# Peptides against a protein of PDB entry 8BZL: the designs that were tried, part 1

All scores and structures are predictions.

Target 1, 228 residues: chain A of PDB entry 8BZL
Amino acid sequence: SYDRAITVFSPDGHLFQVEYAQEAVKKGSTAVGVRGRDIVVLGVEKKSVAKLQDERTVRKICALDDNVCMAFAGLTADARIVINRARVECQSHRLTVEDPVTVEYITRYIASLKQRYTQSNGRRPFGISALIVGFDFDGTPRLYQTDPSGTYHAWKANAIGRGAKSVREFLEKNYTDEAIETDDLTIKLVIKALLEVVQSGGKNIELAVMRRDQSLKILNPEEIEKYV
Target 2, 242 residues: chain B of PDB entry 8BZL
Amino acid sequence: SRRYDSRTTIFSPEGRLYQVEYAMEAIGHAGTCLGILANDGVLLAAERRNIHKLLDEVFFSEKIYKLNEDMACSVAGITSDANVLTNELRLIAQRYLLQYQEPIPCEQLVTALCDIKQAYTQFGGKRPFGVSLLYIGWDKHYGFQLYQSDPSGNYGGWKATCIGNNSAAAVSMLKQDYKEGEMTLKSALALAIKVLNKTMDVSKLSAEKVEIATLTRENGKTVIRVLKQKEVEQLIKKHEEE
Unless a header shows other numbers, all headers, positions and changes below count from the first letter of the chain.
Peptide ipSAE was made for these designs. It is ipSAE averaged over its two directions, with the distance scale d0 held at 1.0 Angstrom where the peptide's residues are scored. Compare it between designs on one protein only; published cut-offs may not apply.
The geometry check fails a fold that doesn't show the stated peptide or that is severely misdrawn somewhere.

## One batch from the design tools (peptide; aimed at target 1 A24 K27 T76, target 2 E21)

Design b1_p8_1 (made by RFdiffusion4)
Pose (drawn by RFdiffusion4):
Structure b1_p8_1 (pose): chain A 225 residues (1-47, 50-199, 201-228), chain B 238 residues (1-200, 205-242), chain P 8 residues (1-8); non-standard residues A62 YCM
Amino acid sequence: SYDRAITVFSPDGHLFQVEYAQEAVKKGSTAVGVRGRDIVVLGVEKKAKLQDERTVRKICALDDNVCMAFAGLTADARIVINRARVECQSHRLTVEDPVTVEYITRYIASLKQRYTQSNGRRPFGISALIVGFDFDGTPRLYQTDPSGTYHAWKANAIGRGAKSVREFLEKNYTDEAIETDDLTIKLVIKALLEVVQGGKNIELAVMRRDQSLKILNPEEIEKYV
Amino acid sequence: SRRYDSRTTIFSPEGRLYQVEYAMEAIGHAGTCLGILANDGVLLAAERRNIHKLLDEVFFSEKIYKLNEDMACSVAGITSDANVLTNELRLIAQRYLLQYQEPIPCEQLVTALCDIKQAYTQFGGKRPFGVSLLYIGWDKHYGFQLYQSDPSGNYGGWKATCIGNNSAAAVSMLKQDYKEGEMTLKSALALAIKVLNKTMLSAEKVEIATLTRENGKTVIRVLKQKEVEQLIKKHEEE
Amino acid sequence: SLSESLFS
């Protein structure tokens, strides 16, 4: 089989294929995640008439208690999502507990990292925001990128214009903004309206403590706009 | 040998996949192919690129392939690659029927093939398939459906779409004329002739298939030349 | 552009 080293070091210590994978993420639609007090919210920018909206979604459930949003190559994302879904079930089988948000994040990150050091393969061209609750009810938000690095965040953005949205969230992520569920959803819509020039072209999802993923209707989103 | 390896599965500096993009270029030079969803069925309209006089026409179709009892598809791009992929689609549909004893839902069949296409872009060092497919079908979950896939393995559901030559012009005509939720098969047939009229008119130059439900059973039929010649006459009056 | 299709 094909064994060519695709990801290699360059002078100065750069891994060019990873950096190029990060460029693929920037070409992706904006995704925003905010961790609230007892709620986590994901929002994504949408690119069309005659298209079935159900089929092209950027927010996916990995397990009953964990879901994710992504930016970058949509085909690579389907592969990572299905790999994580299989791992969530393997964990329930072996430990008899649902996966922690951290566990599945670590798994997705290590999968991505393996694709930066394996022969015959290019890196995954996606970043992911992963949200959910732990056993003790603690809300979580993690980010993964193509290098396999992962971190926890109060709020974050990935994809096109992520730097601008992040700077908005830094100034606006306060206790007042995450005091209630309505204001937590509102902060995500405001963060997206910063780069979407729009309001009717946004998808949004909410996850509450042990209540599973709820995707908001267009009519419910129009009320906030 | 590293010297002769064209490295078909790497990123460009901008995060692009050049072989995928070049494959999409090949599809843009293929015969026009479009699909339209309606309340009582789904249709595929295709430009025949085999319009030579000395051709025999031994099959019931040239560009439209039955995948299982409830599904058909059409292709744009490299014909040989399309043969490999359509054979694989039939195998996936039968593997699902064997396992679950029920037909494969349409989206599950598209996802399964797209995973194969995505693998060719990430590892193996091989050129990708130069094929875009339109899928039409019916399942107990979502009823009549239309899907499109491209060489990277991306797919989407559509009420109407077009692939191949002059597809951008065709998508424009569909946005204007397609009445969302009010289309019948007869009106969708009329719109298909209208679209192919601009982007290309003769019955020998086109191929039309329809998918409908009759007595709880799916019917996939290629329209005879007589029916196509009558549809072409009915449009010229407009 | 065709390149945008990768991210659709």

Design b1_p8_1_s1 (made by RFdiffusion4, then SolubleMPNN; from b1_p8_1, 4 letters changed)
Fold by OpenDDE base, seed 4:
Structure b1_p8_1_s1 (fold): chain B 228 residues (1-228), chain C 242 residues (1-242), chain A 8 residues (1-8)
Amino acid sequence: as target 1 above (228 residues)
Amino acid sequence: as target 2 above (242 residues)
Amino acid sequence: SLSDLLYE
């Protein structure tokens, strides 16, 4: 069966393991990214932290570098591997090129990594999609999305995970120049988008904001409630 | 579902890794292991199932392993897999110590092993490790810590948790009785006994069937101690009197 | 489900 082979094309040209990895992504909680004018915002559906779990160890949004952040959906352990590799590359780039990575560069790196895992008979695809946001050195905000296949694209806004379809539909309707005119409006857009799939309002949302020339800021629940 | 469980590195059509899930299911049949974080220490309590008269008493613990001076772990699952992983943990810790001339931070050790576990779920010709671990430790960064890891290579920090047989019920009990911010090691020990008494498939809890280790700080040093049988008996007795 | 524990 072609669906059991990691790197074999089906007669109709499908890579089933890649497609199935994409299904794995859909099992992950929802993440959304929006590029504003001078801001990038990541929002994630906050998994109800199990009572007695240390919240510090449950994060869907992570920094790859000072100027780049990532949210993911899918296999948590797979994500950790990708994140670690990306972080190492970011540091290596700073060391060798003497500049931070561009958001596109690190996205391409991650995408290439993922692609390699689709073409080796000894490896399964990564079961994750990622939203990668940040600022290039010139101050340009960027948003990229990667999937298990190793494809990547630049986006104005996008979503991944179980509620991604609904969130994308919302964004397609509501992402306008007016909706991102200010930082606050951009944040509000992300929250509204997440509320399409997240129950119980701001308590179940985690938001990360990166403004031009600023570090990643994770909003506390009180700050999020101000936008709801 | 049955058609896709034969190969470790294959996603099912719905995006599931059945071999990992099956490994986790297998662990559910292993002996119960508890971890509880307190303000002044952290403990592991594990069910001892193999009480053979011919076992050499020199073995400190069947299920609790010292990893280094600042960390210990408890295992649930396949013994051979556990031995491999615990050895690897020790090696990682020692390599770090040699390289950096300081003990490895607790979470870094956990993560390093979890990366290995993850690899065994992604690379061909490998099966997942049929083991979950509880880690207890102390480091200068976060103080006392409790972690849990599973065959997928996922891990998390906990105030209290359980793996193995009846783990779900144990976790529920822990959620009810764990008092955040007020937990002493003494109270944690009492809680461990309480939970084990209810979750172990035994008519009466006995000290011979329970292994308990505590990790504390004394004079700026970490002390890992396995409780003596008499101490465990006293804890059980105290619980029965309440 | 056990599956839910693998994904985030």
Scores: peptide ipSAE 0.312, ipTM 0.771, DockQ to the pose 0.786
OpenDDE base, seeds 1, 2, 3, 5: peptide ipSAE 0.276, 0.045, 0.274, 0.048; ipTM 0.723, 0.533, 0.720, 0.653

Design b1_p8_1_s2 (made by RFdiffusion4, then SolubleMPNN; from b1_p8_1, 3 letters changed)
Fold by OpenDDE base, seed 2:
Structure b1_p8_1_s2 (fold): chain B 228 residues (1-228), chain C 242 residues (1-242), chain A 8 residues (1-8)
Amino acid sequence: as target 1 above (228 residues)
Amino acid sequence: as target 2 above (242 residues)
Amino acid sequence: SLSDRLFE
């Protein structure tokens, strides 16, 4: 049987492979994104890195361009493909349009890529969701989420992965204008949100911060502990 | 449930890629391969299972392959798949060299192959490669490096790791005995022998059943050397005396 | 589990 038609509609109108890809995302460690006033913050649950593993090669947060970062949940190898394609597009855009991508643009690109893999013969959906954060050229902070289906939306705050439900519930209750009034408060909000699902405190959290006109900064454990 | 086992690139209802998992399981039946990173070098040690008297002695390395002047790999899994991937690695490295007039960085070579592996898990009509690889290399960016990749296209850098038969036990032993920052190539070799002696399903470890390659830097050049049988014998003997 | 290694 030529497994060419991997993602097909069920009789009841479901795309099971897309739904199952969403289940794959839930197996990933938790990632959270929060848009502040002049800051975007990504936080991820650190997967227990094996003692002998090089931490450099275990990254759940990556830069797509100088003004855009992404965290993902799901299949790591799939994520790498998406990240690489996105990076190429960011560079291509700079060359052809002579401006950096907007966060919405690159999100739409990623979403379109994912969608194509749900409709192309002989391809399975990507088993990843992504939180894409950054700044548009006008200085506006943005947060987007995309799913295996290729659907994307803009968010004030969101979470993906295993503990996403609990984190989202926390954010729904605690995301206020007061809670994001300062950069530090925004960071603290992300940490508190992650602590809903992460055991053993700040040692198991990775945080990335992007401020206006600044590059992505990965916080070290000591910096994280200052907020806890 | 059986439908998801037969299709090569589909998610299960639980979000699992069973064919990838099965490929990884198959690798567990392959000969043991170890990699250990030291301060002054990196090594691969691999179990040699095909010992036939009629084999031409010219086959120096069955499981360890030189990829370019700065990298080598060992393989665990389906031999035919390994050959394809090893050849692809060489081609990628060569194309990079020709295009950029410099050796491909170690991680980039690993990533390039991992993208291929990943593709075989996502594109229909293909099965995952039933191969895990250990990569050793040196580049100007990160110095000595050790990587592991699996059928999923996932990879990671390691100070020490193991693939193939009894890999979990080997990794456990490595975790216990590996001293970060204090590992010399000499100590790494000794550790490799120690771990292989315990993980290989043989009564006595013999030099005929073990292949070891070291990657070092000499006078600003990478040197990849497969240890001679006599050298391996000496390492084994030394271990038996301790 | 082997499956856990595939996801992040």
Scores: peptide ipSAE 0.317, ipTM 0.773, DockQ to the pose 0.781
OpenDDE base, seeds 1, 3, 4, 5: peptide ipSAE 0.287, 0.283, 0.313, 0.178; ipTM 0.749, 0.744, 0.802, 0.665

Design b1_p8_1_s3 (made by RFdiffusion4, then SolubleMPNN; from b1_p8_1, 3 letters changed)
Fold by OpenDDE base, seed 4:
Structure b1_p8_1_s3 (fold): chain B 228 residues (1-228), chain C 242 residues (1-242), chain A 8 residues (1-8)
Amino acid sequence: as target 1 above (228 residues)
Amino acid sequence: as target 2 above (242 residues)
Amino acid sequence: SLSDRLFA
C-alpha cells in the first residue's frame, strides 16, 4: 500500500509517510513563536511534568547556539537527534566560517536533514516540527518553521503542535505592529496566544525570550505571571 | 537489503508508531522494576521471576546490571534485547573512559543508548528494542541520579519510578508516599518493599523473588551493592510488622 | 496513554 511505503508517491502525488509524520506533530504539545521588533519569543505548553519527574530533563525549548534556539512538537526522541545534529553544525560553522550561523542557515540545515529522511527507503521521516528563532549577526530577529517534509519558511509568528490551528488563528487576528511595539507586548502576545489552548494559565507555560545582543532567557513562573 | 528497508517502523495514518507502542506494551508484561532516589543514595528493586531450581544462582542479579563503577541499570522486557543494550552501555562507558580518562556522566550514557534506541525506530530493517531501563548512578555533576528510558529512545530523570508489570499502580503509590527532600536510603528501601508487596502478582513477598541494589558514596567512591537475601528478608519482615 | 508518552 502507498501509505506504508516510505518513499513512494501515491497516484495523486502524496507522500503518505510525510503526511503521517505531520499528524505525529499534532500529537505534540503546542509551541508558539513570535518575532518582535528586537525580540524573539518562544512559548510552549508545558506538558504536566509528572510528579517525581526531574524537570530539568523535560525541555521543549533548546538552545542550538548562543544566537539560536528551537522549540519542537512531535516525537521527543526524534527531536533530540535533530537538536544534536543542529548543535554540531552550529559549532562546526563557528570553527570553519568563524561566525555564528544565521537563523536561516541552521534552519536550512535542519530542513535538509529532514528532507533526506523522506527520500531514503531505509528511513522514516522525522515526526517533528520546529520553530527556530534567533538573531542574525546583523541583529535581525528571525523566526523559521520546519516540518517533517523538510520544508521551511520565515514567519512573523507561527505555532506548531496540537493547538497550532487555534493559536495561528489568534495570531492572524492579533499580530499587529502595535501588538509587538515593545518587548513586553510581544511577550504578552505569546502568552495570550498560548492561553487559547492552555487551561491553567501561566503555570503551564514555558517562555523563552531572546533579545537583541542578549542570551536566551527562560522566564521563571513568577516572571510569566506578571504578564498574565 | 531492500526487503528489510520495507520493514522500517512507519507512521500510522494518525501519526503513531505502533511498533514502538507494541514494544512498550510487551514491557508491561515483564517483571516489575522500580527505582528510588534518596538523599544519600539510589536504589533499584526488581522482581525476580526466573527462580528455577537448576539455575546456577551464581548470578548476582537477574535484572540488575552493573554498567561501570558509578552506574547500574535494571531492565524490563525482552531478555535478549536487554543483553544487547546493557552490553552497549558498558561499551559506551568504557570508550568514554578511555577517551576522556574520566567516567561518563550518567545522563550522557543514558542519552547515548537512547540515540541507539531511537535509531532502531527510524532506520530500515530494524525493530524497536522491547526493553525499558531504569538507570541509577552517581556523577560529579548531579550527584545521585535515576533515569528511565523506553523503546522510543525517550528518557527522563526521576525521583522515583517503575517499569514493567503494574508500573502505573506502583508509580501512583510512589507519588503518594515519596517525601521529596526527606528520603533516606533506609526509607527508600522500606518504600520499595511496600510498593513491591502491593504491585507484584504474588500472594506474599519473599526475598527470593526480589532483587535490590543500592548505590551509595563511601569515602569518595561509588559503591554498588546487591543486597543479600537475609537483608531483603529483614526489610520484608520490618514491613510486615508495620 | 502510551502514545502520549512518545510526544512532546
Scores: peptide ipSAE 0.364, ipTM 0.800, DockQ to the pose 0.749
OpenDDE base, seeds 1, 2, 3, 5: peptide ipSAE 0.325, 0.355, 0.344, 0.325; ipTM 0.744, 0.782, 0.771, 0.748; seed 3 fails the geometry check

Design b1_p8_1_s4 (made by RFdiffusion4, then SolubleMPNN; from b1_p8_1, 4 letters changed)
Fold by OpenDDE base, seed 4:
Structure b1_p8_1_s4 (fold): chain B 228 residues (1-228), chain C 242 residues (1-242), chain A 8 residues (1-8)
Amino acid sequence: as target 1 above (228 residues)
Amino acid sequence: as target 2 above (242 residues)
Amino acid sequence: SLADRLFE
């Protein structure tokens, strides 16, 4: 069956394992990314942290480097592998090129990694999509999305995970120059977008903000409530 | 869905890894293992199922393994897989110590093994390990720690958790009785006995069927101790009197 | 579900 072959095209040209990996992504919690004028914002749906779970170990948004962060949807263990590889590459780039990676560069690296796992027999695709945000050295904010196939594109705003469709529809309607005119408005846009799929308001949202020439900031629940 | 059960490295049409799920399901039938984090220590409590008269008395623990001077783990699932993974944990810890001349941080050890587990879910010709682990440890970064990992290579930190048979019920009980910030090792031991008494498929909890290890700090050193049967008996007796 | 634990 073509469905079981990792690297075999179907008669109609489909790579089923890649498509199925994309379905795996839809089982992940929703993540949203928005590029503002001088800000990039990532928001994720917090799974109800099980009582007695250490919150420190439940992070859906991670830094890849000082100027790049990533949110993901899909298989958590797969994500860890990708994150680690990306972090190593970021550090390697700093050593070899003597500059931080561009957001595009690291996105392409991740995409290439994913693509290789779609073409090699004996390896299944990564079951994750990622939103990668950050600033290039010139201060330009960037947002990229990658999927299990290894494709990547630049976005103004995008969403991944179980609620991605609804969030994207919201963003398509509400992403305007006016809506991102200020940092605060950009943050509000992300929160509003997430609220399309997240119940119980700000308590179930994790929000990360990166401003130009600033480090990644994860907002606390109180800060998020101010925007709700 | 059964058609996709034969190969370990494929997604189902719904994006599921059934072999990983099945491995996790299998672990649900294994002996119960509990972990509880306290302010002054951390403990593992495990069900001992293999009580054979011919077992060598020197066998200190069936399910609890010392990994290094600062960490121990308990296992639920396939014994052979557990042996491989526990050995790997020891090797990773020793290699780190050799390279950096300091003990491996707890989470790093857990993560290293989890990366191996994940690989066995992604690479062809491999099956998932049919093992979940609880890790207890101490390091200078985070102090006392408790982690859980599963066949997927996912892990998390916990204040208290359970794997194996009746784990869901055990976790529910832990959620009810665990007092955050006020848990002493003594209280944790009592809680462990309470939970095991209710979740183990035994008419009466006996010391011969329970293994307990504690990890504490004494004089700036980590002490990992497996409780003697008499100590466990005393804990059980105390619980019965309450 | 067990499946849900695999995904974030």
Scores: peptide ipSAE 0.298, ipTM 0.801, DockQ to the pose 0.758
OpenDDE base, seeds 1, 2, 3, 5: peptide ipSAE 0.282, 0.190, 0.281, 0.035; ipTM 0.748, 0.665, 0.765, 0.650

Design b1_p8_2 (made by RFdiffusion4)
Pose (drawn by RFdiffusion4):
Formats: structure tokens, C-alpha cells, sequence
Structure b1_p8_2 (pose): chain A 225 residues (1-47, 50-199, 201-228), chain B 238 residues (1-200, 205-242), chain P 8 residues (1-8); non-standard residues A62 YCM
């Protein structure tokens, strides 16, 4: 089989294929995640008439208690999502507990890291925001990128214009903004309206403590706008 | 040998996949192919690129392929690659029927093939398949459905779409004329002739298939030349 | 462009 080293070091210690994978993420639609007190919210920018909205969604459930949003190559994302879904079930089988948000994040990150050091393969061209609750009810938000690095965040953005949205969230992520569920959803819509020039072209989802993923209707989003 | 390896599965500096993009260029030079969803069925309209006089026409169709009892598809791009992929689609549909004893839902069949196409872009060092497919079908979950896939493995559901030559012009005509939720098969057939009229008119130059439900059973039929010649006459009056 | 289709 094909064994060519695709990800290699360059002078100065750069891994060019990883950096190029990060450029693929920037070409992706904006995704925003906010961790609230008892709620986590994900929002994504949408790119069209005659298209079935159900089939092209950027927010997916990995397990009953964990879901994710992504930016970058949509085909690579389907592969990573299905790999994570299989791992969530393997964990329930072996430990008899649902996966922690951190566990599945670590798994997705290590999968991505393996694709930066394996022969015959290019890196995954996606970043992911992963949200959910732990056993003790603690809300979580993590980010993964193509290098395999992962971190926890109070709020974050990935994809096109993520730097601008991040700077908005830095000034606006306060206790007042995450005091209630309605204000937590509102902060995500405001963060997206910063780069979407729009309001009717946004998808949003909410996850509450042990209540599973709820995707908001267009009519419910129009009320906030 | 590193010297002769064209490295088909790497990123460009901008995060692009050049072989995938070049494959999409090949599809844009293929015969026009479009699909339209309606309340009582789904249809595929295709430009025949085999319009030579000395051809025999031994099959019921040239560009439209039955995948299982409830599904059919059409292709744009490299014909040989399309043969490999359509054979694989039939195998996936039969593997699912064997396992679950029920027909594969349409989206599950598209996802399964797209995973194969995505693998060719990430590892193996091989050229990708130069094929875009339109899928039409019916399942107990979502009823009548239309899907499109491209060489990277991406797919989407559509009420109407077009692939191949002049597809951008065709998508424009569909946005203007397609009445969302009010289309019947007869009106969708009329719109298909209208679209192919601009982007290309003769019955020998086109191929039309329809998918409908009759007595709880799926019917996939290629329209005879007589029915196509009558549809062409009905439009010229407009 | 075809490049935009990768991210659709």
C-alpha cells in the first residue's frame, strides 16, 4: 500500500501539511460555541434555494450527551464524526458510563494527531467545537484542530472570520451575558451577526442538562432577530 | 519512487485539493444531467453524448442506472469511473437488504458511496473518481428524494439540481420556474424540457426517467421515444 | 468556484 511520508518537517520546524489543513478550516463557515451556567449553545453560518436544509447541517450529535460543530472540509468532518460515534458506543460498552466530553475530545484530537504522523495520509482539514455535560452536571466546551491540539473554552469561534468573532466574545462574555438561557442563545446570535451580513441564514442548537440536543426552528430564530 | 509520485492526496498552500478540483473540471465538460422533485415522483433528464448515427442502442438506457427496487441514478464525468461506482452502489444496497431485510434508505446509500470517494482524497495516493451523480429514490422515512454527490465525497439533498455542461445556467432557470411544493410530474417534465432546451432539440438527444409509486410499490421507467417526441412538441407551442 | 464546493 501507499507509504509516502506526506506530513514532514520543513526548515524552521513547520509542518506544512498541517498549516495547509488549518487554511482549509478558515475557508469553512463560522461556528460559535458558548458555555453557559446550565446550558451550552452552538451556532453556525449557512452558505441556497432549492436545497434541502435537513441534509446539510454542521451541528451533529455524537452521543445522547455530546454533540459537535465543525468548520472546514465537510467530507473529512463526516468521517471524524462517525469515528467518534463508534468510540462513544465502545466506551459505554467497556466502562458502562457515557463518555465525558473531555474523553471524546481527547479521542478526536488523537485521531487527528495520528493523521499528521502517519504514512500515506494527509491531515484532517477540520476544527471542531465539542459541547455537553459531565456526570456531575458540569457544562463543557472544547475545541480540536488539525494538529490534534485541544483546549477547553468558556466561548470560542472557528472558521471564516473566527478572529473577529473571538474578539467580540472576549469583550462580551461576562456573567450578565450567561445569566439566563435566553441571553446565552442571544450572545451566540450576536457573535454570528458580527460576521454574517444575514440573520435568516444561521443554524442554532441548544443542549441542556440531561435533556439531549434540541435544534431550533427558523421561526424561533426569527423571534431573536 | 518519490520522483514519479504526483502526490494526488495532499493539500495545496491554500488548503485546496487540486485533484478534486481538476476532477470537477472534467464533470463540467460532461453531458448535461438534471433532476427535479415533485409531489408525485422524481425525474432524471440527461443529454445523450452518444448521438452518432451508426450507434446501435442495445440497452434500455445509457446514462440512467437502476440501483435497487426503489432507486435510480444518473452520472456526469468519466464513464468508466461511473461504472465502478454504480456497481458499488448496487453492492451496498444489497448488503443492507441482506442485513436488515429492508431496502436501504436513500441517504444511507449516498453516504456509503461518498465515504469511498472521500477515502480516495485522503489516502492511497490514487487519482479520485471523476464522477458527479444524481440519485432519485423513495423510502419510508422521507418519501421522494433527490441527492447529488461530487468527487470529494460531499453530498446534498435538492428539490431540483443540475450537473455537467451549462449546469450554472440550468440552476438559474430552476430557481425561477420551480414552484416549491406545487410541482406535479407532468409540470416537472415540462420544466425539464424547457431547461434542456436552453442549456443544449431532438428526442434522440435526450433521455428521461421517472420514479413513481403505484400500489405501494416503486416504478422506475425510461420514457419511450414517442412520449419524449410528444413532450418536445408540447413545449414548442409555448 | 470548484474550490468552494469542498466546504459546502
Amino acid sequence: SYDRAITVFSPDGHLFQVEYAQEAVKKGSTAVGVRGRDIVVLGVEKKAKLQDERTVRKICALDDNVCMAFAGLTADARIVINRARVECQSHRLTVEDPVTVEYITRYIASLKQRYTQSNGRRPFGISALIVGFDFDGTPRLYQTDPSGTYHAWKANAIGRGAKSVREFLEKNYTDEAIETDDLTIKLVIKALLEVVQGGKNIELAVMRRDQSLKILNPEEIEKYV
Amino acid sequence: SRRYDSRTTIFSPEGRLYQVEYAMEAIGHAGTCLGILANDGVLLAAERRNIHKLLDEVFFSEKIYKLNEDMACSVAGITSDANVLTNELRLIAQRYLLQYQEPIPCEQLVTALCDIKQAYTQFGGKRPFGVSLLYIGWDKHYGFQLYQSDPSGNYGGWKATCIGNNSAAAVSMLKQDYKEGEMTLKSALALAIKVLNKTMLSAEKVEIATLTRENGKTVIRVLKQKEVEQLIKKHEEE
Amino acid sequence: SYSESLFS

Design b1_p8_2_s1 (made by RFdiffusion4, then SolubleMPNN; from b1_p8_2, 6 letters changed)
Fold by OpenDDE base, seed 4:
Structure b1_p8_2_s1 (fold): chain B 228 residues (1-228), chain C 242 residues (1-242), chain A 8 residues (1-8)
Amino acid sequence: as target 1 above (228 residues)
Amino acid sequence: as target 2 above (242 residues)
Amino acid sequence: SNADRLYL
């Protein structure tokens, strides 16, 4: 069956394992990214952390470097592999090129990694999509999305995971120059977008903000409630 | 869908890794293992199922393994897989010590093994390891720690958790009785006995069927101790008197 | 479910 072949095209030109990996992404909780004028914002639906679980070990948003962060949806273990590879590449780039990676560069690296896992016999695709945000050295805010196929595109705003369709529909309607005119408005846009799919308001949202020339800041619940 | 069960490295049409899920299900039939984090230590408690008269008495622990001076683990699942993984943990820890001249941080050891587990879910010709692990440890970064990992290569930190048979019920009980910030090792031991007494498929809890290890700090050193049968008997007796 | 534990 073509469905079971990792690297075989169907008669109609489909790579079923890649498509099925995209279905794996939809099992992940929602993540949203928005590029503002001088800010990038990632928001994620907090999976209900078990009462006895250490919250430190349950993160959907991670730094890849000082100027780049990533949110993901899909297989948690697959994400860890991608994150670690990306972090190593970011450090390697700093050593070899003497500059931080551009957001596009690291996105392309991740995309290439994913693509290789779609074309190699004996490897399944990564079951993750990622939103990669950050600032280039010139201070330009960037947002990219990658999928299991290894495709990547630049976005003004996008979403991944189980609620991605609804969130994208919201963003398509509400992403305007006025809606991102300020950092606060940009943050509010992300929160509003997540609230389309997240129940119980700000308590179930994790929000990360990166401003120009600033490090990644994860907002605490109290800070998030101010924008709700 | 049963049709995708035959190959370990493929997604189902719904994006599921059935072989990983089935490996996790298989672990649910293994003996119960508990981990509880306290302020002054961390413990593992495991069901001992293989009580054979012909077993060499030298087996201090069937399910609890010392990994290095600062870490131990308990296993639920396929014994042969567990042996491979516990050996790998020891090797990783020793290689780190050799390279950096300091003990491997607890989470780094856990993640290193989890990366191996993940690889066995992604690379062809491999099956998932049919093993979940509880890790207890101490390091200078986070102090006492408890981790759980599964066949997927996912892991998490815990204050208290359970793997193996009746793990869901055990976790529910732990959630009810675990007092955050107030848990002493003594209280944790009592809680472990309480939970095991209710979750083990035995008419009466006996010391011969329970293995307990504690990890504490004494004089700036980590001490990993497997409780003697008499100590476990005393814990059980105390629970029966309450 | 076991399935739910695999995804974030």
Scores: peptide ipSAE 0.424, ipTM 0.806, DockQ to the pose 0.739
OpenDDE base, seeds 1, 2, 3, 5: peptide ipSAE 0.396, 0.296, 0.394, 0.112; ipTM 0.773, 0.701, 0.764, 0.685

